# Ledger of designs, part 14: peptides against a protein of PDB entry 4A54

Target 1, 94 residues: chain A of PDB entry 4A54
Amino acid sequence: MSVADFYGSNVEVLLNNDSKARGVITNFDSSNSILQLRLANDSTKSIVTKDIKDLRILPKNEIMPKNGTKSPSTNSTKLKSAETYSSKNKWSMD

## One batch from the design tools (peptide; made by RFdiffusion4, then SolubleMPNN)

Design b1_p11_1_s4 (from b1_p11_1 with E5K E11L)
Fold by OpenDDE base, seed 2:
Structure b1_p11_1_s4 (fold): chain B 94 residues (1-94), chain A 11 residues (1-11)
Amino acid sequence: as target 1 above (94 residues)
Amino acid sequence: SELKKAIEEEL
């Protein structure tokens, strides 16, 4: 399976410093080991994979970025602003 | 995580 199979998925990234970022996977640069996310404010965040502790695909019923995935979502709420947080949430790896 | 594995495979 390739990272490209997950393009358009809404994900939560847990970083090594225990901060979290949420966004839609838009690209993966294998040469530089960079995962690119589109955030809630439509900005782009580049994350070096070595800084990633864990990742999970967010269920469709969770809050998603404003201009997120094209996947059908019936019960999703759009995020109004991009944010990085360190809140204690349920964490499950896909 | 399948995504994590996919990343690791492409490193």
Scores: peptide ipSAE 0.586, ipTM 0.913, DockQ to the pose 0.732; fails the geometry check
Fold by OpenDDE base, seed 3:
Structure b1_p11_1_s4 (fold): chain B 94 residues (1-94), chain A 11 residues (1-11)
Amino acid sequence: as target 1 above (94 residues)
Amino acid sequence: SELKKAIEEEL
């Protein structure tokens, strides 16, 4: 599998400090080991892969950033936090 | 995680 196969997917990233980031995968820089996420506020977050403990692909029924939603409905609920998010849902590794 | 594996394979 290539990371590019997951572009456009909404993901939750569990970091080594046990914090979570949530966004849509927009790019992966293999040379610098940087995963880029579009956040709920449409900003971009760059995550160094060494800081990633785990990742999961979010179900389509989960709250997603406005831009990048793959749901057929035009109306999407924005995440409360743009950079750091704590999900109440059970952690499920992709 | 297939995504995690994909990242690790491309590093």
Scores: peptide ipSAE 0.585, ipTM 0.913, DockQ to the pose 0.749; fails the geometry check
Fold by OpenDDE base, seed 4:
Structure b1_p11_1_s4 (fold): chain B 94 residues (1-94), chain A 11 residues (1-11)
Amino acid sequence: as target 1 above (94 residues)
Amino acid sequence: SELKKAIEEEL
C-alpha cells in the first residue's frame, strides 16, 4: 500500500517526545522521510518519520476537537496543532 | 498497520 492511499485522512501522530500532532495527511516525502500534515489553522507541519512513536487514523464518525470547536472527522476536517493531551482512542499505526 | 507499512515500504 502507498502512503498516498491515505492522503486526505485525519490522523493523530504521537511523537517520541510524547507530544501529539493532529492533521490531514497531505504529502509524504520518501526521500527525506517526512510526513506532511495540514493543521487546523491551515498551516503545514512536517514530521520526520523517525520522530513518530505511533499513529492512528481517526475514524470519520469520531467527534474530535478543532481549534475552538468540535466536529466529526472528515477527509477535510481541520485538526488542532500539536499538543500534549490524552487520546480517547488507542494508538495504532494502521 | 497499513499506514505504517506504507511508510516503511517507501523509505
Scores: peptide ipSAE 0.589, ipTM 0.914, DockQ to the pose 0.685; fails the geometry check
Fold by OpenDDE base, seed 5:
Structure b1_p11_1_s4 (fold): chain B 94 residues (1-94), chain A 11 residues (1-11)
Amino acid sequence: as target 1 above (94 residues)
Amino acid sequence: SELKKAIEEEL
């Protein structure tokens, strides 16, 4: 399975500094080890994979970025601001 | 995690 199979998925990333980022996977640069997320404000965030402590795919009922995709998550609430990236769901890797 | 595995596999 490749990272490209997850393009369009809404994910939450836990970084090594315990900060979190949430967005839709738009690209993965294997050469530079960079995961790209589209954020709620439609900007793109590049995350170096070495800084990632944990990842999880958000269920379809979780809040998604405004310009998220329908696949694989549908019927989710669109997130309009970058301030709401918390989830009550227990951390688990898929 | 399939996603994490996919990342690790492509690194």
Scores: peptide ipSAE 0.582, ipTM 0.913, DockQ to the pose 0.729; fails the geometry check

Design b1_p11_2_s1 (from b1_p11_2, 4 letters changed)
Fold by OpenDDE base, seed 4:
Structure b1_p11_2_s1 (fold): chain B 94 residues (1-94), chain A 11 residues (1-11)
Amino acid sequence: as target 1 above (94 residues)
Amino acid sequence: SWLEEKLNKSY
């Protein structure tokens, strides 16, 4: 199979510096030998294959550790529901 | 390629 056949696969990459990266294969540049991964935080990481020591495909059921990307604390700006003060126009129908 | 070999072996 070609590398393109594995697009969309979750992989764990062990780098030569013993660091690890996990992500979905989104692209491979064969001319420059660059593997592109989409990470758990939806960012992309480009890895030169010469820097890869080892690689494994993760099973579909393996929960990619969501790097605790601090979900941007959506400061739930409490949209203070503007209590629409319905000014009861007391139309005095006299 | 090296990458293809690794992917195919890991599948």
Scores: peptide ipSAE 0.640, ipTM 0.925, DockQ to the pose 0.718
Fold by OpenDDE base, seed 5:
Structure b1_p11_2_s1 (fold): chain B 94 residues (1-94), chain A 11 residues (1-11)
Amino acid sequence: as target 1 above (94 residues)
Amino acid sequence: SWLEEKLNKSY
């Protein structure tokens, strides 16, 4: 099978620097030997194949880290900095 | 290619 036959597959890539990348194969540039992955954060990572130490296709049953559902943007309630009004206690010396 | 071989082996 050609690389294109694996487009859409989830893969784990081990790089020569011992870092790992996981993503969906979206493209392969055969001329430049560049593998493109869509990562869990929907960003795209381009990897030169010479930098790949190992690669495996992830089984469909492996819980791919769910694209973190955008945690509902908790409206950063601007915690109003409680202006500690230093109430000058007027100590009236009687 | 190297990549094709890896993918085919991992399939």
Scores: peptide ipSAE 0.643, ipTM 0.925, DockQ to the pose 0.678
Fold by OpenDDE base, seed 1:
Structure b1_p11_2_s1 (fold): chain B 94 residues (1-94), chain A 11 residues (1-11)
Amino acid sequence: as target 1 above (94 residues)
Amino acid sequence: SWLEEKLNKSY
C-alpha cells in the first residue's frame, strides 16, 4: 500500500529526540519526505521522516483525546416524571 | 520509502 492509502489513519510517532506525537495523517510530501499530522487540538504538525525513530497505527477505537470540546454534557434532563398525583377527590357522600 | 515500509508493517 502507498502512504496515501493511510490518509485518515491515527498514528503515534516516536521522534529521534524520544518525544512522541499523535495525530491523523493528512498529507505526505514524497519529494521532501514530510509527513503532515492533524493533532487532537486540530492544529497541523509537519514532521520530516528522517526525524522519526518509529511509528505505529493506532486502533480505530482509540478515542483520540479531542480537545475538550465539552462533549455536550448530555444533561440527561432527568425528565422528572411529573407524577400527576391524581388527587382522588374523595367526594364524601354526605 | 521508509515511511511506506513502516506503515505497511504496522497495518
Scores: peptide ipSAE 0.643, ipTM 0.925, DockQ to the pose 0.769
Fold by OpenDDE base, seed 3:
Structure b1_p11_2_s1 (fold): chain B 94 residues (1-94), chain A 11 residues (1-11)
Amino acid sequence: as target 1 above (94 residues)
Amino acid sequence: SWLEEKLNKSY
């Protein structure tokens, strides 16, 4: 697959200086070998691929720590299946 | 490319 096929993927990048960056792949400049990440604070970071020691794709379940913005708790409100209690009111009209 | 190889290995 091409790099573009991985746009939108969450990745952890280990740099040659042993620092780490985590973000979503938003763009890749093939001419300049620059990978662009969107970080948790919605800022962008451009990384020259020569500075990358290693890279891994994070599983979708790994919550990227949003600095301070409350991820809206999607309260999975369990849609309680409205059990339609058909109470047959047997109105016996005498 | 190097990056493509890394991404494909991580997938």
Scores: peptide ipSAE 0.644, ipTM 0.925, DockQ to the pose 0.882

Design b1_p11_2_s2 (from b1_p11_2, 5 letters changed)
Fold by OpenDDE base, seed 4:
Structure b1_p11_2_s2 (fold): chain B 94 residues (1-94), chain A 11 residues (1-11)
Amino acid sequence: as target 1 above (94 residues)
Amino acid sequence: SWLEEKLNKEY
């Protein structure tokens, strides 16, 4: 599948500086290798793929943080305070 | 691309 097929997916990105970002994939600039995420506060973060160490797709049933917060309400995940999280699901019809 | 490969691997 192309990157565009993953638009709307919730992802967690681990950067080379060991910071993390969580958000919904909203766009990918293939020419410049820039991944765009919508964050929990509805802001947008652009990440150059060369700065990405690792990436995982979050399951749809995973509880995401509420808008305006950088911490998801999950029992199994230990998160750093410096991490940015997205609470929005682009595919939500609610 | 690197990202495409990663996403497909995670899928």
Scores: peptide ipSAE 0.654, ipTM 0.926, DockQ to the pose 0.811
Fold by OpenDDE base, seed 1:
Structure b1_p11_2_s2 (fold): chain B 94 residues (1-94), chain A 11 residues (1-11)
Amino acid sequence: as target 1 above (94 residues)
Amino acid sequence: SWLEEKLNKEY
């Protein structure tokens, strides 16, 4: 298969500097040997193939960590139980 | 290409 047949595949790339990149293959420039990945944050990373030490295809079911928008830790503002002070205003009617 | 060979091996 050609590289183009793998467009849309999720891959993990190990670079020669021991850094890793994970993303979807969006393009390959064969003339310049440049692999383009779309990352979890929707940014694009271009990698020269000479800088790649190793590559693996991730299983389809592996949810690429979408940059989980840290669900804003809804600081559960403890709704302070409004102590309904039933001020029984005992209006002593004289 | 080197990349093509790698991808085909991993598939």
Scores: peptide ipSAE 0.660, ipTM 0.929, DockQ to the pose 0.654
Fold by OpenDDE base, seed 3:
Structure b1_p11_2_s2 (fold): chain B 94 residues (1-94), chain A 11 residues (1-11)
Amino acid sequence: as target 1 above (94 residues)
Amino acid sequence: SWLEEKLNKEY
């Protein structure tokens, strides 16, 4: 099979510097030998194949830890503006 | 290619 047949597959890549990358194969540039992965945080990483020491295909059931974008809890500090209603005692002198 | 061979072996 061609590399394109594996688009969408989850892979773990071990690099020559002993670092690891996990992601989905999204593209392969055969002219430049560049493998593109989509990472768990939805970013893309381009890897030159000569820098790859080893590669394995992950089982479909392995839940890629979606780095859940912690939706910034908008601490809507409801500034309860305590409108201090100053009761203006209008002393009407008749 | 090297990558193609690796992918086919892991499949």
Scores: peptide ipSAE 0.660, ipTM 0.929, DockQ to the pose 0.597
Fold by OpenDDE base, seed 5:
Order: sequence, then C-alpha cells, then structure tokens
Structure b1_p11_2_s2 (fold): chain B 94 residues (1-94), chain A 11 residues (1-11)
Amino acid sequence: as target 1 above (94 residues)
Amino acid sequence: SWLEEKLNKEY
C-alpha cells in the first residue's frame, strides 16, 4: 500500500530526539519526505521522515487520551482587592 | 519509501 492509503490513520511517531508525536496522517510529501500529522489540538505537525526513529499505527479502539482541552481556566484573577486596612493609628492621648 | 515500508509493516 502507498502512504496515501494510510491517510486518516492514527499513528505514534518516535523521533530521533526521543520525543513522541501522536496524530492522524493527513499528508505526505514524497518529494521532500515530509509526513504531516494532525495533532489532538487540531494543529498540524510536519515531520521529516529522516527524523523518525519509529512509527506505530494506533488501534482504532485506543481512546487517544483526549488531552482534555484544559477548559480555559478562566483565570478569574480574583483581583484580591488589597483592602488596604488603613490602620487608623488611634493616637491615645495620655 | 522508508515510510511506506514502515507503515506496511505496522499494518
């Protein structure tokens, strides 16, 4: 089968730098030997095949851990209103 | 290609 026959497959790629990438094969540039993956965050990653140490096809049933889109933690920066407690120096007169 | 061979082996 050609690489194109694997478009849409989920793969895990181990790179020569020991980093890993997981994604769906979306394209392959045969002229430049560049594999394109769509990652879980919908971004695309282009990988030169010479940088690939190993590759495996993930089984369809493997629930790719949805890196839970961290719901935008609404950094409710609770502006702790620094209640400047103006300590009124009660000058006790003697 | 190298990639084609790898993919076919993993399939």
Scores: peptide ipSAE 0.662, ipTM 0.930, DockQ to the pose 0.620

Design b1_p11_2_s3 (from b1_p11_2, 4 letters changed)
Fold by OpenDDE base, seed 2:
Structure b1_p11_2_s3 (fold): chain B 94 residues (1-94), chain A 11 residues (1-11)
Amino acid sequence: as target 1 above (94 residues)
Amino acid sequence: SWLEKKLNESA
């Protein structure tokens, strides 16, 4: 597949200086070998591929904390433990 | 390219 096929993928990039960058691939400049990432703060980072030591695609389930998209608060609906009040109503049939 | 190779290997 071409690089363009991976646009929109969330990746972690390990740079030669041992720093890491995480973001979504938004563009690749093949002429200059520059990979553009959109970071969690919606800023863009341009990385020259020669500065990349390693790269991995992050699983789709790894929600990059987008600043401001509240992860849908899984309202832990407190499963109200249905206290089955088995009130044995002793029907005293007198 | 190097990048294509890395991406394909990571997919």
Scores: peptide ipSAE 0.669, ipTM 0.931, DockQ to the pose 0.867
Fold by OpenDDE base, seed 5:
Structure b1_p11_2_s3 (fold): chain B 94 residues (1-94), chain A 11 residues (1-11)
Amino acid sequence: as target 1 above (94 residues)
Amino acid sequence: SWLEKKLNESA
């Protein structure tokens, strides 16, 4: 099969620097030998294939790191800054 | 390619 047949597959890539990247294959540039992954945070990572030490397809049943549930945007209720009404104490000197 | 080989081996 061609690389394109694996688009959408979740893979773990071991790089030559011993770092790992996990993501979905979204594109492959054969002219430049660049593999593009979509990461769990929805960012894209481009990897030159010469920097890849090893690659494996992750089983579908392996719990993909849950896209960090967007913490519900706590509507930060703009705490209305309490306008400190400086009560001008009018000291009437009689 | 090297990548194709690795993908096919992992499948």
Scores: peptide ipSAE 0.673, ipTM 0.931, DockQ to the pose 0.677
Fold by OpenDDE base, seed 3:
Structure b1_p11_2_s3 (fold): chain B 94 residues (1-94), chain A 11 residues (1-11)
Amino acid sequence: as target 1 above (94 residues)
Amino acid sequence: SWLEKKLNESA
């Protein structure tokens, strides 16, 4: 697959200076070999590929620390199990 | 490219 097929993927980039960057791939400039990431704070970081030591795609379920965005509290709506009240209508036939 | 190879390996 081409790099463009991975747009929208969340990645962790290990740089040659041993620092790490995490973000979503938003663009790749093939002419200049520049990878663009959207970071957790919604800023954009441009990384020259020659400065990348390693890269991995993060699993979709990995919670990226978003600065200040309240994780939508997945209100675990307790599915109140509808207790099917089987009203046994005891018809007392007198 | 190097980047393409790394992405494909990680997928």
Scores: peptide ipSAE 0.669, ipTM 0.932, DockQ to the pose 0.897
Fold by OpenDDE base, seed 4:
Structure b1_p11_2_s3 (fold): chain B 94 residues (1-94), chain A 11 residues (1-11)
Amino acid sequence: as target 1 above (94 residues)
Amino acid sequence: SWLEKKLNESA
């Protein structure tokens, strides 16, 4: 299979410097040999394949460690929808 | 490619 057949797969990449990256394969640049991963924090990481020591596909059910970078809870400032007090115009029609 | 081989081996 081609690399493209694995788009969307979760992978663990071991780099030559012994660091690890986990993410979903989103793209591969064959001309430059660059593998793009989407990480748990929704960021993207581009890895040159020459820097990869090893790679494995993670099982679909394997809980990818949510990099607990709590997406800053967008304090949804509850814009208190200004309750438009519909002033009941009491039109006293006599 | 090297990557293709690794992916296929890991599948």
Scores: peptide ipSAE 0.670, ipTM 0.932, DockQ to the pose 0.729

Design b1_p11_2_s4 (from b1_p11_2, 5 letters changed)
Fold by OpenDDE base, seed 1:
Structure b1_p11_2_s4 (fold): chain B 94 residues (1-94), chain A 11 residues (1-11)
Amino acid sequence: as target 1 above (94 residues)
Amino acid sequence: SWLEELLNKSY
């Protein structure tokens, strides 16, 4: 599977500074390690992945951002890992 | 980062 499998997922991102962002994943720049979200106000936010403390996939019944894509099914192992990272601590932080 | 590793992992 590729990173494109995350596109359209509605996520909550917790940053290292304890701020939060919610949006739909629209892009990931692997070269620069930047995750792009479409926010509820239809703006875009680019986040450097090193600044992310936690990320979870939101349930499909959660409020979607404007013009957001329906979240793809979390049938992949990768998506499940991202969704439950804080509980499983599967990956090293750095 | 942990997220980068996850996002770039191929299966």
Scores: peptide ipSAE 0.358, ipTM 0.831, DockQ to the pose 0.128
Fold by OpenDDE base, seed 3:
Structure b1_p11_2_s4 (fold): chain B 94 residues (1-94), chain A 11 residues (1-11)
Amino acid sequence: as target 1 above (94 residues)
Amino acid sequence: SWLEELLNKSY
């Protein structure tokens, strides 16, 4: 899968400092390892991927960043509900 | 990182 498969997904990001951010994935800068989220106030937050502990794609029935925003349709239902929490040991951290 | 691997993974 490419990063494009995640574009438009509403996600919750758990950072290494245990803070959380919610937003829609709008971009990934592979050169700098930066994930870009659009937040509820339409501002943009850039997060260095090494600072991310866990990430999950939020169900459609949860709060979206912007009123009226909908997740794009994808061919992978698994991706739509994918959870990458370290507690589930789905992926090992570096 | 695990996330970078996920975001750049190809099938």
Scores: peptide ipSAE 0.357, ipTM 0.828, DockQ to the pose 0.131
Fold by OpenDDE base, seed 5:
Structure b1_p11_2_s4 (fold): chain B 94 residues (1-94), chain A 11 residues (1-11)
Amino acid sequence: as target 1 above (94 residues)
Amino acid sequence: SWLEELLNKSY
């Protein structure tokens, strides 16, 4: 799998400061370690990956961003949730 | 970061 497998996924990101952001993954800047989300108001939020404590894919029955899209259908295993190695040392895939 | 490792991983 690659970053492209996550593009279009609706996610909830929990930051190290316990704040949350919900949005669609639109890009990942590997050079700067920045995950880019499109928010409900169509604005873009850039998050440094080191500031992310947890990430989960939002299920369809939860409140999603206004312009959220379904994750692309791929044959690869999709990430359901990811947790920091320091805490759980694991991540979940569907 | 842990997420960077995941996102950059290719299979």
Scores: peptide ipSAE 0.359, ipTM 0.830, DockQ to the pose 0.132
Fold by OpenDDE base, seed 4:
Structure b1_p11_2_s4 (fold): chain B 94 residues (1-94), chain A 11 residues (1-11)
Amino acid sequence: as target 1 above (94 residues)
Amino acid sequence: SWLEELLNKSY
């Protein structure tokens, strides 16, 4: 599984400044450490990964972007693991 | 970052 397996996932991002963003993952630039989200208004938001405190996959019953894509057909266990690692602070920010 | 480690991890 690669970062591309997360493309199309609807996520909520909590930033270090305690602001939140919701959108569909459209791209990840590993060279510049930038995650791109398509927001509900169809605009694109670029977020530097070092500014991200937490990230979770949104369930279908929560607010989704208007023109969002369906989550990729991936193993739900792997996605859940990603959320678990984030929620339990298993990894250091740096 | 923790997110980079997660996103670049191969399974």
Scores: peptide ipSAE 0.357, ipTM 0.829, DockQ to the pose 0.128

Design b1_p11_3_s1 (from b1_p11_3, 6 letters changed)
Fold by OpenDDE base, seed 1:
Structure b1_p11_3_s1 (fold): chain B 94 residues (1-94), chain A 11 residues (1-11)
Amino acid sequence: as target 1 above (94 residues)
Amino acid sequence: SIEKELSEKLL
């Protein structure tokens, strides 16, 4: 098994300085010992593996804290259903 | 664990 088998996995990395990084594994440079994570803001963070103290794989169901990018309130334009009042012309034939 | 295996490959 290689690191590449974990590409696409969401992970939390604990660094030696006790900071944490969360992201999806996008690449591993074995020559330089650099792990690349795609972060929630779609940016890429490169981490030197020597700086990693611990790593955990986040379950798929763990809602990545969506950085509160306000989902653009799609102004649901209330499509005013044009109530076509069909005036029943009761044509009473005498 | 799978995490341990990944850690062993990275660290």
Scores: peptide ipSAE 0.492, ipTM 0.885, DockQ to the pose 0.142
Fold by OpenDDE base, seed 4:
Structure b1_p11_3_s1 (fold): chain B 94 residues (1-94), chain A 11 residues (1-11)
Amino acid sequence: as target 1 above (94 residues)
Amino acid sequence: SIEKELSEKLL
């Protein structure tokens, strides 16, 4: 399993500063340890993984509102629904 | 969990 298996998944990332970013995983640069998210406004946010405290995968086909003031990027637009790992790759893990 | 696996790959 690789990070690429999760491309297209909606995730919420908790950063070390306790801010949150929510978006669709579009890319991961393993060499530089940079996770790329597409945000609700279709902009792209690059997150250095060292700044990540935790993450969760959001439910499939769920339109999630953008995090409020806690988000590093502020937009009032809801995130587009996106496939999660279960739709991208047929694997199971507890 | 899947999140744990993803975290292990990212972090």
Scores: peptide ipSAE 0.482, ipTM 0.883, DockQ to the pose 0.130
Fold by OpenDDE base, seed 2:
Structure b1_p11_3_s1 (fold): chain B 94 residues (1-94), chain A 11 residues (1-11)
Amino acid sequence: as target 1 above (94 residues)
Amino acid sequence: SIEKELSEKLL
């Protein structure tokens, strides 16, 4: 499985400075280690992966960015989104 | 978790 298998997934990224970005994964530049997100306002945000502290996949019932894509599904892989979503930050790396 | 798997690929 590659990062490309997650294109279209809606994610929340926690950065090392404790700021957060929420958007749909649109691209990953492996050469430069840059993750690109499409945000709710249809703008794009590029994030250097070294600045990422944690990441979670948002449930499908969460508000998606405009013009977003659906989370990918393959025959062998089903994406699991967070079951409990609240205002509190919960980061599961299990 | 799936987040861990994705994180392992990104980080």
Scores: peptide ipSAE 0.480, ipTM 0.883, DockQ to the pose 0.086; fails the geometry check
Fold by OpenDDE base, seed 3:
Structure b1_p11_3_s1 (fold): chain B 94 residues (1-94), chain A 11 residues (1-11)
Amino acid sequence: as target 1 above (94 residues)
Amino acid sequence: SIEKELSEKLL
């Protein structure tokens, strides 16, 4: 598999500074090692992969960015913030 | 996990 196989996936990224970013993977620049996420406000965030400590793929029933929901319903719950935040969530790298 | 596979491709 390649990173492109995960385009459209909603992810939560834990950074080395213990902050978190959440969004839909829209692109990966392999030359520069930059992961691009679409955030809840439809803006984009670029993350240098060296700053990533951990990552999880969010279930479809969790809070999604506006244009990242794959739910059959027309209505989706949006994230309260499109900015980087800190929280205590479960992580799985298995 | 699938997250681990993704991480392996990113990092």
Scores: peptide ipSAE 0.485, ipTM 0.884, DockQ to the pose 0.123; fails the geometry check

Design b1_p11_3_s2 (from b1_p11_3, 6 letters changed)
Fold by OpenDDE base, seed 2:
Structure b1_p11_3_s2 (fold): chain B 94 residues (1-94), chain A 11 residues (1-11)
Amino acid sequence: as target 1 above (94 residues)
Amino acid sequence: SLEEELSKKLL
């Protein structure tokens, strides 16, 4: 299984500093170890993989970026803006 | 591999 298998998936990333980002996996640069996410506001965030503590695929019923996955079964509410979550937000690995 | 580790974290 490769990271490419998850392209288009909506994910939540927990960083080592306990901040969180939510977005769609759009690319992985293996040479530089950088994961690229499209955020709710359609901006792109690049994350160095060494800074990633945990990552999970978001359930389809959770709020997702506007231009999220093209999965036909995705019916979740679209986010209007990119948000960064503090460490105080509940972190659950499904 | 790092890629494999990321894949594991997604599961």
Scores: peptide ipSAE 0.169, ipTM 0.749, DockQ to the pose 0.686
Fold by OpenDDE base, seed 5:
Structure b1_p11_3_s2 (fold): chain B 94 residues (1-94), chain A 11 residues (1-11)
Amino acid sequence: as target 1 above (94 residues)
Amino acid sequence: SLEEELSKKLL
C-alpha cells in the first residue's frame, strides 16, 4: 500500500502547534516528506510530515462543508447592446 | 485501520 492509495481521502491533521487542517489529500512528496491538502476554499496547504502530531481520516458521510462556491452561474447578462439611437436630427429647412 | 496505514506511510 502506498500513500497514493489515500489520494482523495478527506483527513483532519493535527499539527504540533495544535492547529488543525482539514482537506483532501492531493499529493505526497516522499523526497521532502510533504503532504499536500486541498482545503475547503480550494486553496492548497503543504504540510511537512514532521509537523504532524496526529491524523485521522474523516468518514465519507461527513459532509465537509464544501463551501459550495456556487459556480458563478454565469448569468449571461445579455449585454443588451445599447443601440445608440442615432437620432438623425433631420432639420427641415423651411 | 486506514488511519494506521496512512500514519505508517506518511510518518
Scores: peptide ipSAE 0.166, ipTM 0.744, DockQ to the pose 0.118
Fold by OpenDDE base, seed 1:
Structure b1_p11_3_s2 (fold): chain B 94 residues (1-94), chain A 11 residues (1-11)
Amino acid sequence: as target 1 above (94 residues)
Amino acid sequence: SLEEELSKKLL
């Protein structure tokens, strides 16, 4: 089984210093023994695998705390529908 | 391999 099989998976990494990191596995550098995670803020964290005490795959239903990235309030510019008042010129033919 | 160890921890 390859680490690549877990690319795109949400994981929680417990480090030897008892700190935790959560993110999506984006890459593994086997030459340098570095696991790369994309964090909730879209930054990348590199973790040396020797520093990993434990790792678990997060269930899909765990609402990753959406860092409240304020969905850019798409200023729905209310396209004021120009009500083209078609003035019905009632041409009264005499 | 380190990859195998990581795989074991991930599963």
Scores: peptide ipSAE 0.171, ipTM 0.753, DockQ to the pose 0.707
Fold by OpenDDE base, seed 3:
Structure b1_p11_3_s2 (fold): chain B 94 residues (1-94), chain A 11 residues (1-11)
Amino acid sequence: as target 1 above (94 residues)
Amino acid sequence: SLEEELSKKLL
């Protein structure tokens, strides 16, 4: 599995200085060992991989706070509970 | 390789 397999993934990076960065992986420079993230403000952050203590992939449902972009209205698909209308066939025997 | 190390942290 290559780093390129994770391009487009939202990640949280914990750095050696205990700071955190969140963004989308856009590129990896293998020659210079630099991971490139697109941040919520659409800026780009370059991180030297030796400065990374830990990295996790964020769940797709985790809303990354975009500065100023209206959170896409998650259409809460109201799971209409399929009320199983059990039609009780009242067999009225006359 | 660095790629292998990153892959190990991401999986």
Scores: peptide ipSAE 0.168, ipTM 0.751, DockQ to the pose 0.782

